# Peptides against a protein of PDB entry 7RZF: the designs that were tried, part 63

Target 1, 358 residues: chain A of PDB entry 7RZF
Amino acid sequence: PFQEEHLKQLYKIVPIKDIRNLYVTFPIPDLQKYYKSNPGHYLGHLIGHEGPGSLLSELKSKGWVNTLVGGQKEGARGFMFFIINVDLTEEGLLHVEDIILHMFQYIQKLRAEGPQEWVFQECKDLNAVAFRFKDKERPRGYTSKIAGILHYYPLEEVLTAEYLLEEFRPDLIEMVLDKLRPENVRVAIVSKSFEGKTDRTEEWYGTQYKQEAIPDEVIKKWQNADLNGKFKLPTKNEFIPTNFEILPLEKEATPYPALIKDTAMSKLWFKQDDKFFLPKACLNFEFFSPFAYVDPLHCNMAYLYLELLKDSLNEYAYAAELAGLSYDLQNTIYGMYLSVKGYNDKQPILLKKIIEKM
Target 2, 358 residues: chain A of PDB entry 7RZF as posed
Amino acid sequence: PFQEEHLKQLYKIVPIKDIRNLYVTFPIPDLQKYYKSNPGHYLGHLIGHEGPGSLLSELKSKGWVNTLVGGQKEGARGFMFFIINVDLTEEGLLHVEDIILHMFQYIQKLRAEGPQEWVFQELKDLNAVAFRFKDKERPRGYTSKIAGILHYYPLEEVLTAEYLLEEFRPDLIEMVLDKLRPENVRVAIVSKSFEGKTDRTEEWYGTQYKQEAIPDEVIKKWQNADLNGKFKLPTKNEFIPTNFEILPLEKEATPYPALIKDTAMSKLWFKQDDKFFLPKANLNFEFFSPFAYVDPLHSNMAYLYLELLKDSLNEYAYAAELAGLSYDLQNTIYGMYLSVKGYNDKQPILLKKIIEKM

## One batch from the design tools (peptide; aimed at target 1 G44 G48 L68 Q72)

Design b2_p22_7_s4 (made by RFdiffusion4, then SolubleMPNN; from b2_p22_7, 12 letters changed)
Fold by OpenDDE base, seed 2:
Structure b2_p22_7_s4 (fold): chain B 358 residues (1-358), chain A 22 residues (1-22)
Amino acid sequence: as target 1 above (358 residues)
Amino acid sequence: KIKRIEELRKKQLEAAKTGKYT
């Protein structure tokens, strides 16, 4: 376990690659025994969320962060870490204290709202989908992985333990949240800007670093993190599939797409899956406009239109992606291409939202 | 993309694993 001397430390690390990263790390108890509730996954889902009102959304809006990952990590025997990792912009590198303040503001929002059973249920459902439709792994890698996790889980549960949530434990969520405090923080900043400013070398890899105590004033600023009104819990993910029924193959199913609708304004081709038998579909739409590519002005207008449309759909993009749905919008010389892919069940919802923004 | 987030999470977790912050 980390002693008090290992807490409230700042590490400035020189990378080999030209990268700018911030790692905000909290020591937490070993949560392995709580795999059925997985409170670290719950918190990682919220802290790592990319939707409106998320930590990442705010940090991106300020131009400080490109990407964010939150979650638990295995430590040494008997403890784990919760880590918030961000990819820093050049500007973000100058605002690390403020970025961490925003992290604590978001954590404070999570404390204020308390554990949400509906969020747990979404995590449960998403993990169940991921388990059920997990890709085939290479046998050697899979066997080695299973052999490794047999030390942690009962034999009967070893296949499901990493995926299937069973118990909502708000007490454990609160327990982990209580460890996500400024007094327990370890901060690492990775940047080439620290070259020539380090005083230590790591023994194994020769990584140059400097270790500093975080000033008590800075810790106090983070401890006094107020509620930021820009932070909100995510809305319910309406794209999570619940129906996985595979329709029987039609007797007249053709190995090629069949024209099922032919009108002056539209043609519709359909091919049933006769190979994979997955509850997934691919919807492809080609829109034709004689104006889309008639001249450079119209071409640029069509481009700008799609960029604006994509921007207007950003609020749904992350939730759809989490639920195993994706869309793609592209300009073509003939007009526009739209693709919607993933689980069939909620594709109509996503498609409707796209059309409403068009 | 989910694989990319999981792979990015895995790569970031692996990168964070290789960063033995003593």
Scores: peptide ipSAE 0.006, ipTM 0.475, DockQ to the pose 0.095
OpenDDE base, seeds 1, 3, 4, 5: peptide ipSAE 0.007, 0.006, 0.015, 0.013; ipTM 0.465, 0.510, 0.514, 0.513; seeds 1, 3, 4, 5 fail the geometry check

Design b2_p22_8 (made by RFdiffusion4)
Pose (drawn by RFdiffusion4):
Structure b2_p22_8 (pose): chain A 358 residues (1-358), chain P 22 residues (1-22)
Amino acid sequence: as target 2 above (358 residues)
Amino acid sequence: SFLESEIHSMASSDIFENDTAP
């Protein structure tokens, strides 16, 4: 649907609720036919990746961006999109050309070195382990899902869809990585600061927007010289699991969780798993404080402190959320709350680091 | 109609996860 008359354009959209965002849209051909190599998931794993020396951490270091989501959007049949969607700070709206410039800096940093064998082997291993201990399904919604993808795949791999990968073909990685060029951009800015500046309006919904077609100054400023920032490739993962042993049932087996510790400091509830036999467990905690909801100031500082703890710890724990260990730490009325779940091997390192950062 | 539906979805929501987002 994107003919070249309406390419290289930058719209400005006025919302109703106060948000600020930047959408970078590329068009690409259909890659649903390529469901074995999956080049879109490779570039999505290399663009939208938090951690040391990556696209998001540098934009956090310049104070412009809270978070960003990579990957490719799939639309209808026979055509496909690719999206880099970002949200903005107060002075992140002033430097949009520099943000997109850094996006092509990281793309060119990934074009000078191109394919990687160990990233594909690591992602394939992760999908294989995440498929081998695939948990049980709720029977409603699961049959709709496997009837939702039954049109595309043969009868043998109706289940093993986007779980098992056979081959690493760098040609298709290079092909989709070439289609990401600044002659293929479509920038869209959402900001509430364009109230009285919009000429055009939507008929269907009634929204207002613009046409600021990007002059060639910034296009040829985008693809001209792009060496690097302080970017780097992600490093070897250490949260990949190795212990897949189901521990045996002990003498005191109970059908409900029993109180084992009862002190004036803490109490526990414990139950070995009897039904599922998956090498994974969930640990949860609820810390109490009478000072958490005393007045609005003390009920306000709690969200700010807990949010800055999540800010400063996502850079560390995104590899744990990527390997299958997910944590969550949010506030409650009474006190604050913690819940770490996932594979059975790496809960102590993660929970201990959470406490000592807390 | 496709263009106006895409713009309205951007103006009524924050950022969302793509299909191949990690």

Design b2_p22_8_s1 (made by RFdiffusion4, then SolubleMPNN; from b2_p22_8, 12 letters changed)
Fold by OpenDDE base, seed 5:
Structure b2_p22_8_s1 (fold): chain B 358 residues (1-358), chain A 22 residues (1-22)
Amino acid sequence: as target 1 above (358 residues)
Amino acid sequence: RELEEWLHELATNGIFKSDTAP
C-alpha cells in the first residue's frame, strides 16, 4: 500500500520508443474477492467507453488524446490499481493537467449519476457472450492459466469466475469510485521530450525518470472538478446479441456460396456455415457504380465520401465492437465494398444504421 | 476500451513486452 508520500506524485519517464502516454493511477483495495460483481470492470467499462459523451470522445474532440483505456490492474498482494491510460498527441502532452481535470469531471459525473444496474446488466451480458463463444485457446496456455487462477477461485467456478457476473453491488462501485480522487493519484507521463531532464534511473530497466510532487494547487483544481455538460452516460447498447440460435444445416448445403437471387439490380450468394457452428454471419456487399473510377475527380470524391461515412458511423462503431459486431467499408475500382461481421442477431440493426448514413 | 480487454489483446498480439508499464 502506498503511503501518503507516494501519492500525488508525477513521474516524467523517458521511453525507449517514440511514444507519448499518460498513466493516471489510483491505488484501490484488492477486489479479487468481489469477482462476482467486479466493480472495477463496471468502472473500466464506463471510463474506457468510446461512445458519444465519453471521456475519450471529449478528449479526442480537443485533439489531446488518440486512445484511452481504463480499468483495474493487479498490484502487489493486498491491493490493486485503477488505471486510466491515454495515448497523447503532441498537443495533449502540453495539456496533461487539463486532461486529468477532464478525467475527474467524468468521474464526478459517475458519482452524480450513481451506479446503474442496466450498465451492470450489459457488462454481464457481454461477458456471458464472450464466455459462451470463447475461441479455443492453446491447451498449454489455457491449462497454465487455469492452474494460476485456481489460487483465487473455487474449483467449481474457476472456468467461469473471470467472465460471469452474478451480483450487482452498487456499494462496491461507490467504494471504488471513492478511491478515484486527486489525493490518491499517481501520474506518469511517458515522453521522449523528457530526455536530458531526468534525475533518476530505475533500478530494474534503467529507465530514466524524474519524480515531482504534484502542486497542491493542481490537486485542488482537480478536487474542484465540476460537472462538464459534455459528459454523458452511454446509451444502452442495442447491438448486444440475445438470440444465439444456430439453424440446422440445409440438406442441400453447398460447399461454396450458391446464387440464391439474381435480378437486374442485384445478385445474392449464400453459404451456410458448415464448419464453425457459431451464431455469426458475414454480410458482404459490393456496390457497383459506373462513376466510382471514371476519372481522378470521381475517384477522390468516392474516397472522401467513404471517409465521411466512416466518420459518421463512429458513434456506433464502439458499441457494435463491444457486442462482437464489426463493419468494414472500402473503396473499390468498381464502387464500394461493405462488410458486416459478427453475431448475426443484431447485424440488421447495424446494417440499417450504415444504410441510413449512406 | 477496458484495460483488461486491452491487456488481453496486447498479450495475444505479442505487442506488449512487459517492459513499459510503470
Scores: peptide ipSAE 0.116, ipTM 0.647, DockQ to the pose 0.074
OpenDDE base, seeds 1, 2, 3, 4: peptide ipSAE 0.110, 0.084, 0.115, 0.105; ipTM 0.652, 0.621, 0.642, 0.616; seed 4 fails the geometry check

Design b2_p22_8_s2 (made by RFdiffusion4, then SolubleMPNN; from b2_p22_8, 11 letters changed)
Fold by OpenDDE base, seed 5:
Structure b2_p22_8_s2 (fold): chain B 358 residues (1-358), chain A 22 residues (1-22)
Amino acid sequence: as target 1 above (358 residues)
Amino acid sequence: KELEEFLHELATNDIFKSDTAP
């Protein structure tokens, strides 16, 4: 457990690699006993969200952050950490105080909205999907993970405990949110820009760092974080699969894609899965345009169109990814390629969203 | 991303990278 002397500290760390990272860390109680409600996962899901109105979306819009990760991490015995980690731009390195202010504004938004049962239900559903298909994951990762879990869960629950959310506990969510306060913060900034500005060396790895107390004025600024109207809770994830039916292998199943539709405007090939036996599909569309590569102007227009299309679809990308869906858009010599992959159930929804933006 | 998901992705990607390292 951190004493007061270990809180409200800023660490400036010199990395070996040319990386710029910010770690905002909060000591939290050991949440292991609350695995059925997993309040840290609930908060990690929201704080780490990448959709419109998310913390990352705003920080990216400022040009300060490239990526954001939020969630719980195991500590030593009897405590955990909640960590918000961001990859900093060069500009973001200059705005660390404001980045952290935005973090506290988002946390304040979560307090103001209160715990949402529907968000918990989405986390539950996502975890149920992950659990259902766990046995289809690569054995090496699975075995190593299970070996670690055996120390924390009863043998009977080891396979399920990490994935089965069962209890919505708004009280525990609020309890963890109450630990995500400026008075409990530990900040680490990792940047080569601190080279030659450090006064300490870490004993284990020889990492050079400087430790500073965060000024009380800065702590107070973060404590007074207002509601930023740009922050919104995510919308419901419409891409979460609910139907996992695997159709029986047809007697006429071909080892290669068969042409099942041939028209003047379209050809369709189909191959049933005979190997993976997953409720997944790959939809691949090739669009042919006689104008795509006629001249450099058309090529550039096609490129710009695709970039704009990708940008317009970014609002769905994260929600789709969470739900085990992905899409890809590429320019081809003949036009455009679209691929939609993942669980088949909600692929039509994602495809419709893509087509509506085209 | 959620931290657990990110750590899982890293672990899986590292396994993939180790399998793809010649």
Scores: peptide ipSAE 0.208, ipTM 0.692, DockQ to the pose 0.055
OpenDDE base, seeds 1, 2, 3, 4: peptide ipSAE 0.155, 0.147, 0.145, 0.139; ipTM 0.671, 0.673, 0.671, 0.668

Design b2_p22_8_s3 (made by RFdiffusion4, then SolubleMPNN; from b2_p22_8, 12 letters changed)
Fold by OpenDDE base, seed 4:
Structure b2_p22_8_s3 (fold): chain B 358 residues (1-358), chain A 22 residues (1-22)
Amino acid sequence: as target 1 above (358 residues)
Amino acid sequence: KELERWLHELATNDIFKSDTSP
């Protein structure tokens, strides 16, 4: 277990690569026995969320952070870690205390809202999707990971243990959340800017670092983290697929797209999947406008329109991505191109959202 | 041993590679 001497410490670490990372680490109890509820995954999903009102959205808006990952990590016997990791900008490296304050403000928001069963259900549904299609999307990564997991899970559950959420345990979520406190923090900053400024070298790998106590005043600032009104729980993800039915291949299925609709205003080509047999579709739309490239003004207006459209859709981008949906919008010499890809079930919802913003 | 491993994982940016296979 982390002795008290290892808590409230700041580590400045020289990386091997040119990276700038902040790691905010909390020792937590061993949660392995609770894999069916996986409270660390629940918290990681929320803390690592990228939607409106998320921690990342606020930190990005300030220009301090590029990416954020939150989650549990296995430790030694009897404990785990909960880690919040951010990729720092050069400016963010100067604002580490404030970044961590925002982390604690978000954590305080999670305490105030309490555990949400609907969020757990979304995590469950997302994991079920990931599990169901794991072998079809990424076959090579599967075998090496199983060998490591066999040490932790019964053989019968090894295949599902990482993905199978069965039990909503708000008590365990609250228990983990109670460990995410400033008094229980270990901070590491990884940056080449610490080169030549370290006083220690670890014996095993030669990692150069400096260890400093976090000032009590800083800990107290984090302990007094208020509710920041910019932080909100995510909205329900409307894009999570629930229907995975694969339609049978039609006898008249063409190997190439067939023209199935031809009108004065629209042409529709269709190709049934005869190769992958996934409940996925690619919807591609080409819009033709006689005004798109008439002159430089119209070209610029079309460009600006698309940029504004993309910006207006950004609120859905992360939720769509999590649900295995993607969209693409491009200007073309004839007008505009729209593509919607991924699981077919909720594509109409995403398409509707796009059209409503157009 | 745990500290040294942790420091190395941070220095290599390898802290999540083992667990975060999506």
Scores: peptide ipSAE 0.255, ipTM 0.788, DockQ to the pose 0.393
OpenDDE base, seeds 1, 2, 3, 5: peptide ipSAE 0.234, 0.223, 0.233, 0.199; ipTM 0.782, 0.776, 0.780, 0.748; seed 1 fails the geometry check

Design b2_p22_8_s4 (made by RFdiffusion4, then SolubleMPNN; from b2_p22_8, 13 letters changed)
Fold by OpenDDE base, seed 3:
Formats: structure tokens, C-alpha cells, sequence
Structure b2_p22_8_s4 (fold): chain B 358 residues (1-358), chain A 22 residues (1-22)
């Protein structure tokens, strides 16, 4: 375990690649024995969430962060880390203290709301879907992975332990949240802007860095993080599939799409899956407009329309992605193209959301 | 995003390794 002397440290690191990253790291207890409840996954799901009222949404709105990742990482034997990592903009690199303040405000919001059983249930359901429809891994990699995890899990659970949540443990969630404090923080900033400003070299990779103590005044600012009213828990994910029924192949199923509807305004083609037998579908819509590409003005208006439409759908995009749904919107010379892909059960919900924004 | 996806991206992007450039 890190001693108190190893906490409240700032590392300025020079990367080889032109990247700007912030790592906010918290030492946490070893949670391996709690795999059935996985409190670190619960917190990673919320902290790493990309929906409205999320940490990322606010940091993006400030122009400071492009991407955010949250979760637990294995450490040495007997401890783990919880890490919040962000991709920094050039402006965000100047606002690292404020970014970290927002992180602690979000963590404070999670403390104030307390553990939510419905969020745990969503994590459980998402992981169950991921397990059920997991792609075949390369045998060598898979066997090596299984051999490694046999030290941590009973033999009968070794295949499921990483995916199947069984127990809601609010006490463990609160325990991990209690470790996510400014007094327990290690900060690393990765930027080429620190070139020539470092005084140490890392032994393993020759990475140049500078280590500094975080000022007590900065720690106190983070300790006094208030509830930011912009932070909210995510809404329930309406896109999580629950029905995985596969319909039998129709006797008259053709190996090519069949025209099942032909009207003056629409043609509908259908092909049943005859190969994969998954509870998935691909919905493809081509919209035709004589105005879409008639002149440069109309072309630019059609482009702007789709950009605005995509922006208006951002609130659903992440929740849909988590649930194994995706959509795509593209301009065509004839109009626009819409694709909805993934588990078929909740595709009508996503499609309805798209159409309501159109 | 969850950290596991990012760790895979980091492993592939080799932030600290010149040889892991795609």
C-alpha cells in the first residue's frame, strides 16, 4: 500500500507521441474477492458514463476534455487502483486543477445519491448480455487468460466470474467511494509541453518526468468540492435487450433480400438471417429527396441538417452503444442514409427516438 | 467508457512505446 508520503503527488510526464492525458489515480483495497458484486465496475460505469449530467459531458462542455475513462485496475498483490483518465484539449491542459475539482464534485454527487440498485441491475444485465454473446477468443490467448484467473476464482466460476454479477453490495460501493478522496490522490499529466522541464527519468522506458507535491491549498479546494448541480445520475438505459428469441427460418426464405412492400413512396426489402442466428438486425433506410443535391446551398443545408440531427441524438448514442445498439446517419447524393444495427429487441425504441428528432 | 476498453487502446497505442505506433 502507498504510504501517506506517496499520496498527493503530481507527475508531469513527457510522452513520445503527441498526446495530452490526465490520470487521476486512487489506491484502493484489493477487490478481487468481491467479484460477485464488483463495486469498482459500478463506479467505473458511473464515472465513465458519457450521457447527460455525466462527468464527461460537463468537461466536454467546458472544452477541456475529449474522452474520459473510469474504472479499477489491478495493482500489486493486495491493492488495486481506481483510475480516472481523460484526453485533454490544449485548453484542458491549462485547467487540470479545475478538471480534477469536477471529478471530486461528481464523486461527491455519487456519495450524496448513494448506491443505486437499479444501476447495479443494469450493469448485471449488460454484463450478462456481453457474456452470452461473447465472441470466440483466440484459443491460446483465452487459455492463458483462464490459467491466470484460476488463481482468483473457483474452477466452476472461472468462465463466468468476470461477467456475471450476483450481489448488490452498497457497503462495498461506499467503501470504494471513501477511497476516492483528494488525500488519497496521485495525479499524472502527460504532455509534450513538459519537454525540457523534467528532472527525472523512468527506469523501465526512459520516460522523462517531474514529480511534485500537490500544494495543500489545492488539496483543500478538492476536499471542499461542492455539489455541482450540473451532475446527475444517468437515466435508466431503455435500450438494454431482454428478449433474445430467434425466430425460425421461414420456409420461403430467400438467400437475397425480398421485396415485401412496394408503394409509391416506399420500398421495403427483407432478408432473414440464415447464417448467424443471432437476435440482431440491421435496419437500413435510404431517403430520397430531389432537393438534397440540386445545388451547393441545398447540399450544405442537408449536411448541416444531419450534423444537427446527430448532435440532437448524442443523448441516446452512449446508452444505445452500451446496450449493443448503434446508428449511422450519412448524406447521400440522393438524400440521406440511416442505419440502425444491433440487438433487435430495442431497435424500435432507438428508431423512434431518431424519427422524433427528424 | 470503462477502463478496460481504454487499457486495450493504451496497449495498442503504446503511449510510452515508439514501436507500437499503428
Amino acid sequence: as target 1 above (358 residues)
Amino acid sequence: KELEEWLNELATNGIFRSDTAP
Scores: peptide ipSAE 0.067, ipTM 0.597, DockQ to the pose 0.073
OpenDDE base, seeds 1, 2, 4, 5: peptide ipSAE 0.061, 0.066, 0.066, 0.036; ipTM 0.572, 0.596, 0.603, 0.574; seed 1 fails the geometry check

## One batch from the design tools (peptide; aimed at target 1 L68 G71 I83)

Design b2_p23_1 (made by RFdiffusion4)
Pose (drawn by RFdiffusion4):
Structure b2_p23_1 (pose): chain A 358 residues (1-358), chain P 23 residues (1-23)
Amino acid sequence: as target 2 above (358 residues)
Amino acid sequence: SSHNPEWEPLPGYDLVESVFEEV
């Protein structure tokens, strides 16, 4: 649907709720026919990746961006999109050309080195382990899912869809990586600061927007000289699991969690798993404090402190959320709350780091 | 669950998708 008359354009949209965002849209051909190499997931794993020396961490270091989501959007049949969607700070709206410039800097940093064998082997291993201990399904919604993808795949791999990968073909990685060029951009800015500046309006919904077609100054400023920032490739993962042993049932087997420790400091509830036999467990905690909801100031500083703890710890723990260990730490009325779940091997390192950062 | 990254829309993308369909 994107003919070249309406390419290289930058719209400005006025919202109703106060948000600020930047959408970078590329068009690409259909890659659902390539469901074995999956080049879109490779570039999505290399673009939207938090951690040391990556696209998001440098935009956090310049104070412009809270978070960004990579990957490719799939639309209808026979055509496909690719999106880099970002949200903005107060002075992140002033430097949009520099943000998109850094996006093409990281793209060019990934074009000078191109394919990687160990990233494909690591991602394939992760999908294979994440498929081998695939948990049980709720019977409603699961049959709608496997009847939702029954139109595309044959009868043998109706289940093993986007789980098992056979081959690493760098040609398609290079092909989809070439289609991401600044002659293929479509920038869209959402900000509430364009109240009285909009000429055009939407008939269907009634929204207002613009046409600021990007002059060639900034296009030929985008693809001209792009060496690097302080970017780097992600490093070797250490949260990949190795212990897949189901520990045996002990003498004191109980059908419900029993109180084991009762002190004036803490109490526990414990149950070995009897039904599922998956090498994974969930640990949860609820810390109490009478000072958490005393007045609005003390009920306000709790969200700020807990949010800054999540800010300063996502850079460390995104590899744990990527390997299958997910944690969550949010506030409650009474006190604060913690819940770490996932594979059975790396809970101590993650929970201990959470406490010592806490 | 799968570890394949999938695209997720941020709040307010419905405005952009509707404007793209109008255009």

Design b2_p23_1_s1 (made by RFdiffusion4, then SolubleMPNN; from b2_p23_1, 12 letters changed)
Fold by OpenDDE base, seed 2:
Structure b2_p23_1_s1 (fold): chain B 358 residues (1-358), chain A 23 residues (1-23)
Amino acid sequence: as target 1 above (358 residues)
Amino acid sequence: MSVLPRFTPLEGYELVENVFKSE
C-alpha cells in the first residue's frame, strides 16, 4: 500500500504519442470481494456520467476536456485504485488545478446526496441488458479473458461476476468516497509539452518524467472544495429497456420492406426481422422540404436548424446511448434524415422527444 | 465508455501504472 510519502504527488510525463491526458488516482482498498455490489462501478457511473449537471458537461463547457472516464482499476495484490482520467484540450492543460477542483466539487456533491438506490438499480439493469445481449467474442480472446478472471471469481459466477449486480451497499460507496480526498491523490499529467523539462527516466521503457510534490496550498484548495450548484445527479434514465419480447414472424412477412401506409403526406415501409431475432429496431425517416436546398441561404438555414436541433437533443443523447439507443440526424438535398436504432421498447420515448424538439 | 473496465489497457495507462509502480 502507498505510504503517506507517496501521496500528494504530481507526475509530468512525456508520451511517445501526441496525447494530453490527466490521471487523478486514489488508492483504495481491494474491492474484489465486493463484486456483487461493485461500489467502484457505482461511483464510476456517476463521475463518468456525460449528461446535464455531470462533471464532464461542466469541463466541456469550459473547453478543458474532451472525454472523461472514471472507475476502479486493479493495482497490486491487496489494493486498488480509483482513477479519473480525462483527455485534455490544449487549454485544459493550463487549467489542471481547476479541473481537479471541479472533480472534488463533484465528489463533494456525491457525498452530500449520499448513495442512491435508484442509481444502483439503473446500473444493475444496464449491466443485465449488456450481459443478456452480449455479442459473441472471438474465442481466443474470450478464453484468455475467462482464464484471467478465474483467479478472482468462483467458477459458477465467472461469466456473470463482471456484469450482474446483486447487492446495494451504501456503506461501501461511502467508504470509497471517503478515500477520494485530496490528501490521498496521485496526479499524472501526460503531455509532450514536458519534453526537455523532465529529470527522471523510467527504468523499463525509458519514459521521461518529472515528479513533484503537490503544494500544500493546492491540496488545501481542493480540500475546501465547496458544493458547485452546476453539479447535479443525473435524472432517471427513461430509455432503459424492460420489454425484450420478440414478436413471432408474421405469416405474410416479405423478404423486403413492404409498403404498409401510403398517403399524400407519408409513405411507410416495414420489414420484420427474420434473421437476428433481437428485441431491436431501426427506424428511418426522410423528411422532404422543397425549400431545403433551393438556394445557398436556405441550405445554410437548414444546416443551422439541424445543428440547433442536435444541440437541443444532447440532454438525451448520453442516456439513450447507455440504454442501447442511438439516433442520427443528417441534412439531405431533399430535407432531413432521422434514424433511431437500438432496443425497440423505448424507441417511441426517444422518437417523441426528438419530435417535440423539432 | 464512462466506466473504466478492470482489464482494458488504457492507452498511456501502462505508462502511468509503471511510473506509479516503480515507486
Scores: peptide ipSAE 0.012, ipTM 0.544, DockQ to the pose 0.335
OpenDDE base, seeds 1, 3, 4, 5: peptide ipSAE 0.008, 0.008, 0.008, 0.008; ipTM 0.459, 0.534, 0.553, 0.544; seeds 3, 4 fail the geometry check

Design b2_p23_1_s2 (made by RFdiffusion4, then SolubleMPNN; from b2_p23_1, 11 letters changed)
Fold by OpenDDE base, seed 3:
Structure b2_p23_1_s2 (fold): chain B 358 residues (1-358), chain A 23 residues (1-23)
Amino acid sequence: as target 1 above (358 residues)
Amino acid sequence: MSVLPKFTPLPGYELVEAVFKSE
């Protein structure tokens, strides 16, 4: 386990690849025995959230971060880490202290709001869906994975333990949140901009790095992180499927899409799933406009319209993705293409939101 | 995917792990 001397350290690392990454790492207790409540997953879900009022949304609005991932990682036996990893912009590389301040402001918001049972329930429901409709893995890889996790889980639970949440444990969430403090932080910045500015070489891979103590003044700034009013808990995810009923195959089901509606303004083709038997659908819409590609001005207006539409839908994109829904919007020479894919139960909700923004 | 999957390395994570394990 890291001693106090190993905490509050900054590592500047030279990558082989041209990447800019920030790793904010916290030593935490071993949570393996709490897999039924999985407090690290709860915190990773919130810290890694991409919706309005999230940490990532604010850091993106600043132009500092492209992507964010939060969660627990296994260390040695009896020891774990909680890691927040971000992909940095060139500008974000200059604002690492401020990025980490925002992380602690968000963590402080989570402390102030306390553990939310509804958030746990959403995580439980999402994981149950992911388990139930899990894709086939390569047998060799899957067998090796299962053999590995047999060291951690009862034989009867080995298939379910990574997915099925059973217990809401606010005490464990608070316990992990109490470890996510500036005094318990290790920071790594990965950038080629540190080339020729390092003084150490890692023994195994020859990775060049510099180690520095984080100044006490910076630690104090992070300790005094206020409640940033821009941070909010996510809203309830309305896209989580609850109905998984599969309708019987129609007797006259064709192997190709059949025309089921033909009007002056629309044609509708339908094909029932005869192969996968999943509670999923693919909705594809082609909109025709004689104006979409009539001249360069109209073409650019149609492009701008779709960019604005996509931007206006960003608030739903992440919540839909988490729930196994996706959409795609494209310009065509004839107009616009819209696709909505995933679990069929909540597709009408997503489609309605798209149409209301159009 | 905003939650770290169990045992899935992040891009560049091995470099960070190497540095953190060498201490």
Scores: peptide ipSAE 0.020, ipTM 0.600, DockQ to the pose 0.379
OpenDDE base, seeds 1, 2, 4, 5: peptide ipSAE 0.011, 0.018, 0.019, 0.020; ipTM 0.489, 0.592, 0.603, 0.593; seeds 4, 5 fail the geometry check

